Peptides against a protein of PDB entry 4KTY. Designs and how they scored, part 77

Target 1, 266 residues: chain A of PDB entry 4KTY
Amino acid sequence: YVLNDIGVIFYGEVNDIKTRSWSYGQFEDGILDTCLYVMDRAQMDLSGRGNPIKVSRVGSAMVNAKDDEGVLVGSWDNIYAYGVPPSAWTGSVDILLEYRSSENPVRYGQCWVFAGVFNTFLRCLGIPARIVTNYFSAHDNDANLQMDIFLEEDGNVNSKLTKDSVWNYHCWNEAWMTRPDLPVGFGGWQAVDSTPQENSDGMYRCGPASVQAIKHGHVCFQFDAPFVFAEVNSDLIYITAKKDGTHVVENVDATHIGKLIVTKQI

## One batch from the design tools (peptide; aimed at target 1 M147 N168)

Design b2_p30_6_s1 (made by RFdiffusion4, then SolubleMPNN; from b2_p30_6, 8 letters changed)
Fold by OpenDDE base, seed 2:
Structure b2_p30_6_s1 (fold): chain B 266 residues (1-266), chain A 30 residues (1-30)
Amino acid sequence: as target 1 above (266 residues)
Amino acid sequence: SALPKNIPILDKETGTVKGFLQTGPVQPDP
C-alpha cells in the first residue's frame, strides 16, 4: 500500500468490470518535492504535515484545482481543448511534474486520474493508500442521504427538478490511519476523495471518513461521512411532483446504489 | 466543465432501474 509504484484501477460496469494500469511513481525524482510543494501551496503549517488526518484532507482539496489552484482541472465534456484528455494519462508523474513546473493546474482529469494522483500523494508522504471503485456511485448534492428522482406525471424523469445523479462507476481513495479524534474502533481505512463533487465546509474536498463508521451507519463522524455513506448506500426515491405542489413517492429502490465496491489488495 | 449527470430511469412494471438518462457529457473509458 506504500511501496507499490504501479497499480490497477477498476472501472467499467458492474457486469463488465475493466482494469487500467496506473503508474504512481512515488519514488521518482521530483515527486516528493512536488507533494511538499502541494502542501506549501495549501499553506499547510509544518506541524500539520505530520498528521495524516490533516494531510489527507488537504490532499483531497489540493489534488483538484477548485478553490485553491490545485493540481488537476476536471473535465467531462469530451472536448478537452488546451490540455490532455483524461484517458491519455498513464500515471501520476507527468501530471505532478507539470504542476510543479508550470505552477498552474493541469488539464484534464476525471475520477481515476484524480484517484491516481491522490494515491501517489498519499503514498509519497508515507500514508498507506489504495484506490477503490464503487459501481453505481450516488452523488447526493443536498446531503439528505437519498437519491431524489423527480418524475413527470407520465413517469418520465424530470431532469430539471432532479439534482442528484449516479456515476456508472466512481473511483476514490482509502487511506490508513489512526483516528484519535473519533471513538475507539473507527481508525484504519478512511475514505478520501479528490474528485471535486461537493463542497465540504467551504472547499471541494471529501474525507477522511471512517470506513468502519460508514459500514455501521455512523454518519455523524467527521469528515463528510453522510456524503460517502450516500455514495454507497442511497435509496433511489422516485417522486412525482403534482400540479397542486404535493409530492408523491412512486417507488423506492434500495438495491441499486453501491452494487459493488472493488479494491485491489496489494 | 460540469460533472456528468446520470439519472436512473424507472421501470414502472418492476419498480427498478432500467437504464439512465444522461443529461451531461459522457465519461470516456480510461
Scores: peptide ipSAE 0.328, ipTM 0.855, DockQ to the pose 0.900
OpenDDE base, seeds 1, 3, 4, 5: peptide ipSAE 0.029, 0.025, 0.029, 0.136; ipTM 0.638, 0.630, 0.673, 0.783

Design b2_p30_6_s2 (made by RFdiffusion4, then SolubleMPNN; from b2_p30_6, 9 letters changed)
Fold by OpenDDE base, seed 1:
Structure b2_p30_6_s2 (fold): chain B 266 residues (1-266), chain A 30 residues (1-30)
Amino acid sequence: as target 1 above (266 residues)
Amino acid sequence: SDLPKNIPILNKETGTVSGYLVTGPEQPDP
């Protein structure tokens, strides 16, 4: 997980799983220096740089440009006129080197690009890391552990009543570390995500969230466990918004979100 | 396509697409 410089990222649809190669390049010239530079830009104190909890959390914030002029600018507009389309990237090296050289955020990324660059960052700093792809990945915007889908009385979706959303797939990272800040047993793989999805205590970042804790339904532990839990296990709540302003729950689907979670086993 | 796609929601009565579940995250400023 640390020594492999080429990886596979899963994407596509649950019924049409696809893979792409990604060059992490953690041993390439200038990459480690760039990772250190990222921590410098984050103004991370020296004592924290040896703590994988702090490093992974800072990384989740800094790999995206939001808040702090971090590495990658996300774009989902399908235009990408002022940079490189997300699909054109083949690895982390060019992105990181451009960031180091220009000292400005690099355009553009989406989830697998963020995950790829973040994976390089973690591995460069000696943190075992892997990319995880979640199919039917929920984005719980209101932190209620459910995906609200509002319907008009005619059955059409009312997208104005909720900011909750579902990706056909989403990529994030898992980083291996001990969690002395959590109860015994919740170390190991920690979910971290650099795609700017939700604000976490003032910045667009996510994790580290204990995978073991989440698997056992424990969402009370830092960091961002409810959000990660919702990504993989949200119930779809179909709510009819009536003309009189009342809301009626019409259906609940507990099986749709997180249909498949895939990671490369090395 | 490499890009994440919208997940269609079907109207229960008509079976036609009534909306999409995917709204991307807020795009960060450059």
Scores: peptide ipSAE 0.072, ipTM 0.635, DockQ to the pose 0.184
OpenDDE base, seeds 2, 3, 4, 5: peptide ipSAE 0.033, 0.063, 0.066, 0.052; ipTM 0.627, 0.632, 0.608, 0.618; seed 3 fails the geometry check

Design b2_p30_6_s3 (made by RFdiffusion4, then SolubleMPNN; from b2_p30_6, 8 letters changed)
Fold by OpenDDE base, seed 2:
Structure b2_p30_6_s3 (fold): chain B 266 residues (1-266), chain A 30 residues (1-30)
Amino acid sequence: as target 1 above (266 residues)
Amino acid sequence: SDLPKNIPILNKETGTVSGYLVTGPVQPDP
C-alpha cells in the first residue's frame, strides 16, 4: 500500500466492472517535493506534518482546487476547454509536476483522477493508502443520512426539489492510521475523499472517517462520518410532494446504494 | 452545481430503480 507505484482503479457499472491502470509515481523525481509544496500552500505547520490525521485531512482539501487553489480543478461538462480531459490522464506525476511548476490548479479531474493523485500524495508521505470504488454512491447534500427523492403526483421525478443524487460509481481513498482521537478499535483504514462534494467545516474536504466506525454505525466520530456513511448506506426515500404542501413517502429502497465496494488488496 | 446530478427513477410496480434522470453535467467513462 506504500511501495506499489502502479495501480488499478475500478469503475464502470456494478454489472460491468471495468479497470483502469494508474501510475502513482510516488518515487519519481520531484514528486515528494511537490507533496511538501502542497502542504506549504496549505500553510500547514511543521508539527502537523507528522500527524497522518492532519495530513490526510489537509490532503483531501488540497488535492481539489476549491477554497485554496489546490491541485486539481474538477469538471464534468465534457468540454474541458483550456485543459486536459479527465480521461486523458494516465497517472499522478504529470499532474503534480504541472502544479508545482505553474503554481496554479491543473485542469481537469474527476473522481478517479482525484483519487489517483490523492493516493500518490498519501503514499509519498508514507501513509498506507488505497483507492476504493463504490458503485451506486450516494451524495447526501443535507446530512440527514437519506436520499430524499421527490416525485410529482404522476410519479415522475421532481428534479427541482430533489437535491440529493447518486453516482453510478465514485472513487475515494482509504488511509491507514491510528486514531488516538477516537475510542479504541477505530483506527486502521480511514476514508478520505478529495473530490469536492460537500463543504466540511468551511472547506471542500472529507475525512478521515473511521471505516470501522462507519461499518458499525458510529457516525458521530470525526471526521465526516455521516457523509461517508450516507455514500454507502443511504436509503432511497421516494417522497410525493402534494399540491397542498404535504409530503407522502411512496417507497423506500434500502438495497440500491452501495451495492458493491471494491478495492485492490495489494 | 459543477457535479452531475443523477436522480434515481422509481419503478412504482417493483419499488426499485428503473433508471436515472440526469441533470447538469454528465460523468463520462474514464
Scores: peptide ipSAE 0.464, ipTM 0.880, DockQ to the pose 0.858
OpenDDE base, seeds 1, 3, 4, 5: peptide ipSAE 0.464, 0.350, 0.023, 0.139; ipTM 0.884, 0.847, 0.560, 0.765; seed 4 fails the geometry check

Design b2_p30_6_s4 (made by RFdiffusion4, then SolubleMPNN; from b2_p30_6, 9 letters changed)
Fold by OpenDDE base, seed 4:
Structure b2_p30_6_s4 (fold): chain B 266 residues (1-266), chain A 30 residues (1-30)
Amino acid sequence: as target 1 above (266 residues)
Amino acid sequence: SELPKKIPILNKETGTVEGYEVTGPVQPDP
């Protein structure tokens, strides 16, 4: 599966799962060269290029254009006049070749586009990779492992106080590697995400986070394990913000986030 | 933030999410 040139990406809603084809094109002419170019643009030293931990982390940063003029500009504002709408892409090849040719970020991507391009990047560099879709995916903004939803006294959401959010679905990648930097048993699949969601030590990047560590609640391990954990297993905490400044927990929903995580079996 | 903001809406009677308040752009289906 990890060597397939064409893949399937899951999207939609948990009760209406949809799929689309994505051409990774990792073996097409110019694609490997472009992946090397991406690492050159990242100013990645030669010694690091053989380390899947470093490569995947750099890739998570460079597939998005933030910070470093990486591959893809994200857009969620429904204004795509200056590029290609995210939904119009059918594979990674055109995106990567455009990036290589123009030497400028390509417009535009959303999560599945980021994941598709990142999957190509990883595979080109010999890292087994797959796309993962999480339904009801949390975006924890303050790294407290929960979704804090602030309510007015009347029960309406206070959108100003509520910083966290939920995607109906979100796509990221898992990359296979050993993790000698972690305790024994936390190698294997690592979550990595190139969608620019949160800043991680100065850059919009995410991972590699050990899937095994996350599954067992070990969020103290590098990189970005708390964020990835929250994406799949955060509780919804409804908090009434009183006028006097006090907070009262109104409700807790521990079942909403991460209802379904889908990846194609290898 | 450039990301859309979806906030779960609580049904106080059931204690469950009944929908989402969208405070920003919505991610379209691919």
Scores: peptide ipSAE 0.307, ipTM 0.845, DockQ to the pose 0.838
OpenDDE base, seeds 1, 2, 3, 5: peptide ipSAE 0.186, 0.155, 0.116, 0.066; ipTM 0.779, 0.753, 0.559, 0.706

Design b2_p30_7 (made by RFdiffusion4)
Pose (drawn by RFdiffusion4):
Structure b2_p30_7 (pose): chain A 261 residues (1-241, 247-266), chain P 30 residues (1-30)
Amino acid sequence: YVLNDIGVIFYGEVNDIKTRSWSYGQFEDGILDTCLYVMDRAQMDLSGRGNPIKVSRVGSAMVNAKDDEGVLVGSWDNIYAYGVPPSAWTGSVDILLEYRSSENPVRYGQCWVFAGVFNTFLRCLGIPARIVTNYFSAHDNDANLQMDIFLEEDGNVNSKLTKDSVWNYHCWNEAWMTRPDLPVGFGGWQAVDSTPQENSDGMYRCGPASVQAIKHGHVCFQFDAPFVFAEVNSDLIYITAHVVENVDATHIGKLIVTKQI
Amino acid sequence: SATNLEQINDFTWRKIGADLNYSPIAITKP
């Protein structure tokens, strides 16, 4: 989780698992300096840089370009003007070195690309890290921790009212650290996510959220545990437009995986 | 409330009672 500079990112389907190799390249010339430059550009106060909670949270904001001209711009537009399609990248090095050189956000990326770059950032600084993949990952748009699916009278999905969504898969990172800001028992792996989905305190960032706290549903503990809980375990609520028609308690988060040691 | 995930080992977590065959719904995205 610190010294391995290559890895595997899982994607596809539960019974059709695909792998994508990834070069983290945290030891390559220019990368460590690039990680420091990322924190400088985030205007992160130096006095907080010894705190992995802070470093990881800043990283979750600065790896994406929204709000702060950070590292990577997300796109699903099937055009990718003036850049590289997200699927073309095979590691983090070119992205990070281009960012340091050009001093401009790099185009383009999707969830595994954000996760790969963020993983490089964490391991390079010495924060143990890994990439996790969540199959049927919920995206909760109204912060009620459930998927609200609105149906027309005919029983079809009302695409105007329905805002929540589900991804074939989504990838984020886990960072290892104590959580002195939380009661004992909630350290260890913290979910951190640099892919923009929902604002957290006015910026696109997510975490660190204690995985142990998410497991037992104690999502009151900072940061962004409710959103992460909703990604892995929200019920699907079918609502006819308002009457609750049905509840699917098993669709979301069918499987969560990471590379084996 | 707690999650309904089962930890298979240190690298895998599985949903209890879920059908693991691919089954998308109308709001599922690629």

Design b2_p30_7_s1 (made by RFdiffusion4, then SolubleMPNN; from b2_p30_7, 14 letters changed)
Fold by OpenDDE base, seed 1:
Order: sequence, then structure tokens, then C-alpha cells
Structure b2_p30_7_s1 (fold): chain B 266 residues (1-266), chain A 30 residues (1-30)
Amino acid sequence: as target 1 above (266 residues)
Amino acid sequence: MPLNLEQVNEHVWRRKGADLSYNPLPITLP
């Protein structure tokens, strides 16, 4: 995983899966220096820079611009008037070098761009990493491990009450490491996500969350296991908000979220 | 509670009970 500098990212719809090429370029001139610069900007203690747990968590925070003037500004408004549209990027190198040169966040990214740049960061620092695509990915913003979909009496979605959302697809990363901070058996692949979705202990970051822990429902293990669990395992709860103010659960769909989770064969 | 997912192969997981009959992704990824 570390040695591959070109990859493929899965995206699109579950019934119309698409692929895009992505150049990670972790060995190109200036990229390692930029990754070190990112850790410098994060004011990361030197003693922690050899710990993949700390490095991946810092990277998760710093690949997005929120909180700390990190690498990428996210945008989903389909305007992108003051930068590069997310779809125009073909690799990590131009983004990272622009960040290093300008010392300002680069515009703009979406999930696959964040994942691509984060993958470069991890691989550049010797952490085995891959990109994961989850189709019908839940965004739980109230930490209840379910998607609450509020409906009007006519069956239409009440957008004011419905705060949770579902991405048609979402990309994040898995990083390979030991987890001495967790019980034996919860090392290996760790989910990490640099797309700014939710606040984690004061910053927009996510992970590392043990894939094994999530698989077995151990959502209490650090970091951000509940959020990652919800992304792939949430049930859709359809709730009718009646005019009298009462809420009635109409249906539960346990098959919609996380329909397909895909990684590139390496 | 454990994930309501099943592993198709080394690179693919799917939600248990999900209808993927329309999915164009082959079981063997390129």
C-alpha cells in the first residue's frame, strides 16, 4: 500500500459505480517536506510524530481547513467560484504543493479529494493506507446511531426537522497500525476521515477507529467509533410529524445505509 | 451490537439484506 503512488477511487451511485484515477505522488519532490510542514502547522510534538495513532489523528484534522487552516477547504454548493472545482483535481501533488507555497488552505475539496490527499499524507509518512468508499453513507449529527427522517403527514420529507443526511457515497481512509491503547485484537485497519463532517473532541476530525472494534460493535473504543459505525450501519427511522405535534414511527429500514463498501484491490 | 454487514470478498462489504441485484460492480474487483 505504501509503495503505490497511483490509485483508483470508487464513486458515483451504488447502481452506477464509477472510478477515477488519482495520483498520490508520495515520492515526488516536495511532498514529504509538505507533510512535515503540515505536522509543523499542527504544532505536533516531535515525540508523537513516530506514533501512527497520533499522526493519523492529526492528519485527519489537518487535511481539512477547519479549525487549523489545514490543507483543503470543502465545498458542496456546486459553485466553486473562488478556486478549483473538486472534480478538476487528478492527484494530491498539486494540492499539497500549493498549500506549502501559499501557506493557505486550498480550494476546493470533497470527500474523494480529502481521501486522496490524506492517503498521500499517510503513505508519505510510512503508514499503510487505502481509500474506502461507502455507498449510502450516513451522516449522524446527533450521535444516536440512527438516521431520523421526519415526514410530513403527506409523506414528504420535513427538511426543517430532518437534520441527519445520507451521502450517495462517501470516501474515507483506512490506515494500518497496532493499537496498544486498545485491547489485544483491535489493531490492523483503522478508519480515519479528513472530510469535515462532525466535531470530535473540539476539532473536525475522525479516527483512528478500529475496524475490528466497529465490526464487533465496540463503539466505546477511541476514536470516533460511534460515528464510523453509524456511517455504515445506521437504520433509517421514518417518523411522521403530525400537525398536533406528535411523532409516530412509520417504518424502519435496516438495509439502506452502507449498502456497499469498496476498496481498491492493491 | 455487531455490524449488520457481510463480507463479499477481501475488498467488498455489503449491508445484510440489501438488494444489490442492480449493482454493476463485479464480485472480483479489478
Scores: peptide ipSAE 0.405, ipTM 0.772, DockQ to the pose 0.321
OpenDDE base, seeds 2, 3, 4, 5: peptide ipSAE 0.020, 0.015, 0.277, 0.289; ipTM 0.546, 0.449, 0.662, 0.674; seed 3 fails the geometry check

Design b2_p30_7_s2 (made by RFdiffusion4, then SolubleMPNN; from b2_p30_7, 16 letters changed)
Fold by OpenDDE base, seed 1:
Structure b2_p30_7_s2 (fold): chain B 266 residues (1-266), chain A 30 residues (1-30)
Amino acid sequence: as target 1 above (266 residues)
Amino acid sequence: MPLNLEEVDEHTWRRKGADLSYNPLPITLD
């Protein structure tokens, strides 16, 4: 079987970086039709389909099944009942064609699968796109731009109070576009993420967030810049919850999150 | 081409040779 396009996805640990091949297959039969079908399912009007800002944001929502019966169901429980384990996929083609044929969400995906399928979607629609891997990727769930790590008085992590988490690695996408809705200089690569992590204005979606804005700390720029900023640059705040109900900040680590961000040069 | 899947259980299939080590893991902070 001849594949049209093969990419590389970085994964593993920061101290043991690994790579895997992924077939995007954006030019294979039925794939473009499926991408158009995805936009149809999203009820995206024709005028919006020419705007990469709108397309990437809709794609971010639709590549995951949450909210709108999109392409992929995420699962992290290592059971994967009634479906295919995320590691079984080797490319986007089988997933997208299955979605088009069944008209039901495909089981299952994790971050690199979401990123792979989303990359195909963007490229099919003429949007330059690449996959980005962030090592020590933070998941801020209360939008405060920090990782709140609660400790017991003995110094152990209180898992009940600690809601924020850190992944050894996380994959998302960068899409190239102009940003006329932002100040000059914040076009170019935009972070977009189809892995369902946090709700953004009523849907599980993320981006487009200007990479230049994030690099310079401009988290006020749409869309979802605070969340993406937190993924790559959150401080770890260690807080001891005392028996008397008081909270004491014990330590702050500003070097742990986002130790390495890797993407293939295009 | 269709997926070359093997049955793991009555409701779960995987590609032969699939590596579950690809899965990202949460980091435990001590």
Scores: peptide ipSAE 0.263, ipTM 0.827, DockQ to the pose 0.029
OpenDDE base, seeds 2, 3, 4, 5: peptide ipSAE 0.039, 0.065, 0.033, 0.244; ipTM 0.679, 0.439, 0.430, 0.722; seed 4 fails the geometry check

Design b2_p30_7_s3 (made by RFdiffusion4, then SolubleMPNN; from b2_p30_7, 18 letters changed)
Fold by OpenDDE base, seed 1:
Structure b2_p30_7_s3 (fold): chain B 266 residues (1-266), chain A 30 residues (1-30)
Amino acid sequence: as target 1 above (266 residues)
Amino acid sequence: MPLNLVEVNEHVWVREGADLSYNPLPITLD
């Protein structure tokens, strides 16, 4: 989880799982220097750089360009006219070296690119890390731990009222660390996500969230556990918006989200 | 022709009619 510089990223559909090779290149010339530069750009103090909790949280913010001129600019419009299409990247090295040389955010990334670069960042700094792919990954935008799907009276989805969304797949990272800031038993793998999805206390970042805590429904522990929990285990709430303004819950589906979570076992 | 983009999530825009065979996509639920 630290020494392997070539990995596999899972993507596609839950019924048609696909894999892609990704070169992390954490030992390539200039990559460690770039990771240190990223922390410098984040204005991270020296005392915090030895703490994997702080490092992973800063990394989740800095791998995306939002807020802080971080590494990657996300784009989902399939145009990519001013950079490299996300699918064209084959590893982290070119991205990180471009960032270091240009001192400007690199265009463009999507979830697997963010996860790939973030994995390199973590491994470079001695933090065991892996990429996780979640199929049917929910995006809860109001932190209520459920997907509110609003329906018209005819049964069609009301896209104007429905703010929550579900991705066919989403990639993020898990980082291994102790969590002395949490109760005993919630160390180990921590979910961290550098894809800019939601604002977390003023910045687009996510985690570290204890995987053990999430598995047991403990969402009260820092950081961003409710959001990560919702990604993998939110209930779908189908709500019919009546013409009279009333909302009626028509159905609840507790099995659709997070049907499969995949990571490479090394 | 005007560029038609649809926002499907916060800061996530999808080009109308775009081929996103590799890219993650928002899905409609049955």
Scores: peptide ipSAE 0.243, ipTM 0.716, DockQ to the pose 0.036
OpenDDE base, seeds 2, 3, 4, 5: peptide ipSAE 0.099, 0.236, 0.176, 0.167; ipTM 0.605, 0.697, 0.597, 0.775

Design b2_p30_7_s4 (made by RFdiffusion4, then SolubleMPNN; from b2_p30_7, 13 letters changed)
Fold by OpenDDE base, seed 5:
Structure b2_p30_7_s4 (fold): chain B 266 residues (1-266), chain A 30 residues (1-30)
Amino acid sequence: as target 1 above (266 residues)
Amino acid sequence: MPLNLEQVDEHTWRRKGADLSYNPIPITLP
């Protein structure tokens, strides 16, 4: 999880799982320097750079351009003007070297690109890391651990009221570390995500969230465990908005979100 | 090696043979 410089990223649909190769290139010339530069831009002191908890959290913020002029600008509108379409990238090296050279955010990325670059960053700094893909990945944006789908009385979705969304797939990272800030047993793999999805205490970042904690429903543990939990285990709540303004829960689907989580085994 | 890019319009570049099928899509519910 540190030495392998070529990876596999899973994508597509749960019923049609696809794979693509990704070159991490953590040992290529200039990549370590770029990772150090990223931490410099984040104003991370030397003492913090020895702490994988701090490094992974800073990395989750800095790999995306939001808030801090970080590495990658996300785009999901299929236009990609003034940049490179996310699908055109084949690895992390060109992106990181462009960022180092231009000192400006690189356009453009989507989840697998963010995850690929973040994986390089973590591995380059000696943190064991892997990319995970979650099929039917929920995006809870009101922090209630459920997906609220509002329906009109005719059964159509009320797009004005429905703010939560679901991706067919989403990629993020898991980083291996001890968690002395958590109770015993919650070290190991930690979920971290550099794709800008939600604000976490003032910045678009996510994690590290203990995978073991999430598996056992301990969402009170830092960082961002409720959000990651919701990504993989949200119930779909179908709510009918009545003409009189009242809301009625019509159905609950506890099986739709997080149907499959996969990662390459080495 | 530098990315092999081709210009597709005035402000957009892509790698030759790029596959756009990688993009995640929002799921329409219900």
Scores: peptide ipSAE 0.226, ipTM 0.644, DockQ to the pose 0.029
OpenDDE base, seeds 1, 2, 3, 4: peptide ipSAE 0.058, 0.224, 0.211, 0.205; ipTM 0.483, 0.683, 0.698, 0.713; seed 1 fails the geometry check

Design b2_p30_8 (made by RFdiffusion4)
Pose (drawn by RFdiffusion4):
Structure b2_p30_8 (pose): chain A 261 residues (1-241, 247-266), chain P 30 residues (1-30)
Amino acid sequence: YVLNDIGVIFYGEVNDIKTRSWSYGQFEDGILDTCLYVMDRAQMDLSGRGNPIKVSRVGSAMVNAKDDEGVLVGSWDNIYAYGVPPSAWTGSVDILLEYRSSENPVRYGQCWVFAGVFNTFLRCLGIPARIVTNYFSAHDNDANLQMDIFLEEDGNVNSKLTKDSVWNYHCWNEAWMTRPDLPVGFGGWQAVDSTPQENSDGMYRCGPASVQAIKHGHVCFQFDAPFVFAEVNSDLIYITAHVVENVDATHIGKLIVTKQI
Amino acid sequence: ATNHEQVNDFTWKKIGPEPPPLPSEILRYN
């Protein structure tokens, strides 16, 4: 989780698992300096850089380009003007070195690309890290921790009213650290996510959210545990437009995996 | 709380029967 500079990112389907190799390249010339440049650009106060909670949260904001001209721009537009399609990248090095050289956000990425770059950032600084993949990952748009699926009278999905969504898969990172800001028992792996989905305190960032706190539903503990809980375990609520028609308690988060040791 | 089983250090699985097909209008792909 610190010294391995290559890895595997899982994707596809639960019974059709695909792998994508990834070069983290945290030891390559120019990468460590690039990680320091990322924190400088985020205008991160130096006095907080010994705190992995802060470093990881800043990283979750700065790895994406939204709000702060950070590292990577997301796109699903099937055009990818003036850049590289997200699927073309095979590691983090070219992205990070291009960012340091050009001093401009790099185009383009999707969730595994954000996760790969963020993983490089964490391991390079010495924060143990890994990439996790969540199959049938929920995206909660109204912060009620459930998927609200609105149906027309005919029983079909009303696409105008329905804003929540589900991904075939989503990838984020876990960072290892104590949580002196939380009661004892909630350190260890913290979910951190640099892929923009929902604002957290006015910026696209997510975490660190204690995985242990998410497991027992104690999502009151900072940061962004409710959103992460909703990604892995929200119920699907079918609502006819308002009457609750049905509840699917098993569709979200069918499997969560990471590369074996 | 979640209804996941932690199989080991690398795998989590959902507890419960297999769900029906997800409506395609809310499903998104990478």

Design b2_p30_8_s1 (made by RFdiffusion4, then SolubleMPNN; from b2_p30_8, 13 letters changed)
Fold by OpenDDE base, seed 2:
Structure b2_p30_8_s1 (fold): chain B 266 residues (1-266), chain A 30 residues (1-30)
Amino acid sequence: as target 1 above (266 residues)
Amino acid sequence: PLNLEEVDEHTWVRKGPEPPPIPEEILRYE
């Protein structure tokens, strides 16, 4: 997981799975220097740079440009005139080297680009890492572990009230590390995500969240376990907003979110 | 707990019948 410099990222629809090649290039000239520079920009103490928990959390924050002028600016509006369209990137090297050279966030990324660059960052720093794709990935924006879909009385979605959303797919990373800050047994793969989705204690970052903890429903374990759990296991709650302001649960769909979660074998 | 089935160390699936479509209003695309 550390030595592979070329990978495959799963994307598309759950019923139309696609793969994209991605060059991580963690051994290319200037990449390690750039990763160190990223940690410098984060003002990360030297003492913390040997801790994969801290490193992965900092990387989660810094691979996105939010808050700290990190590596990548996300864009999903299909207007990429002031940069490179997310689909045009084929690997991490050009992005990281541009960031190092310009010292400004690189435009633009979407989830697989964030995941690709983050994977390079982790592997470059000796942290085993892989990219994970979740089909029908929930975005819980109020930390209640469910997708609240508000409906008008006619059954149509009330877009004003409905804040939660679902990605057809979403990519994030898993990083291998021990978790001495957690109970025994919750080391191993940790979910980390650099795509800016939700604020985590003041920054757009996510993880590390113990995959074992998520698997066993231990959402109380740091970091951001509730959000990651919701991404893969949220129920869709259909709520009718009545004219009198009351809410009635019309339906619960527990069959969609996290329909398929896949990662590369090597 | 996580209501997914582990197929292997690299694959998880949610078993069950094909669900109804998610409302387009909340479905986002990369």
Scores: peptide ipSAE 0.354, ipTM 0.897, DockQ to the pose 0.870
OpenDDE base, seeds 1, 3, 4, 5: peptide ipSAE 0.349, 0.349, 0.067, 0.345; ipTM 0.895, 0.893, 0.648, 0.894; seed 4 fails the geometry check

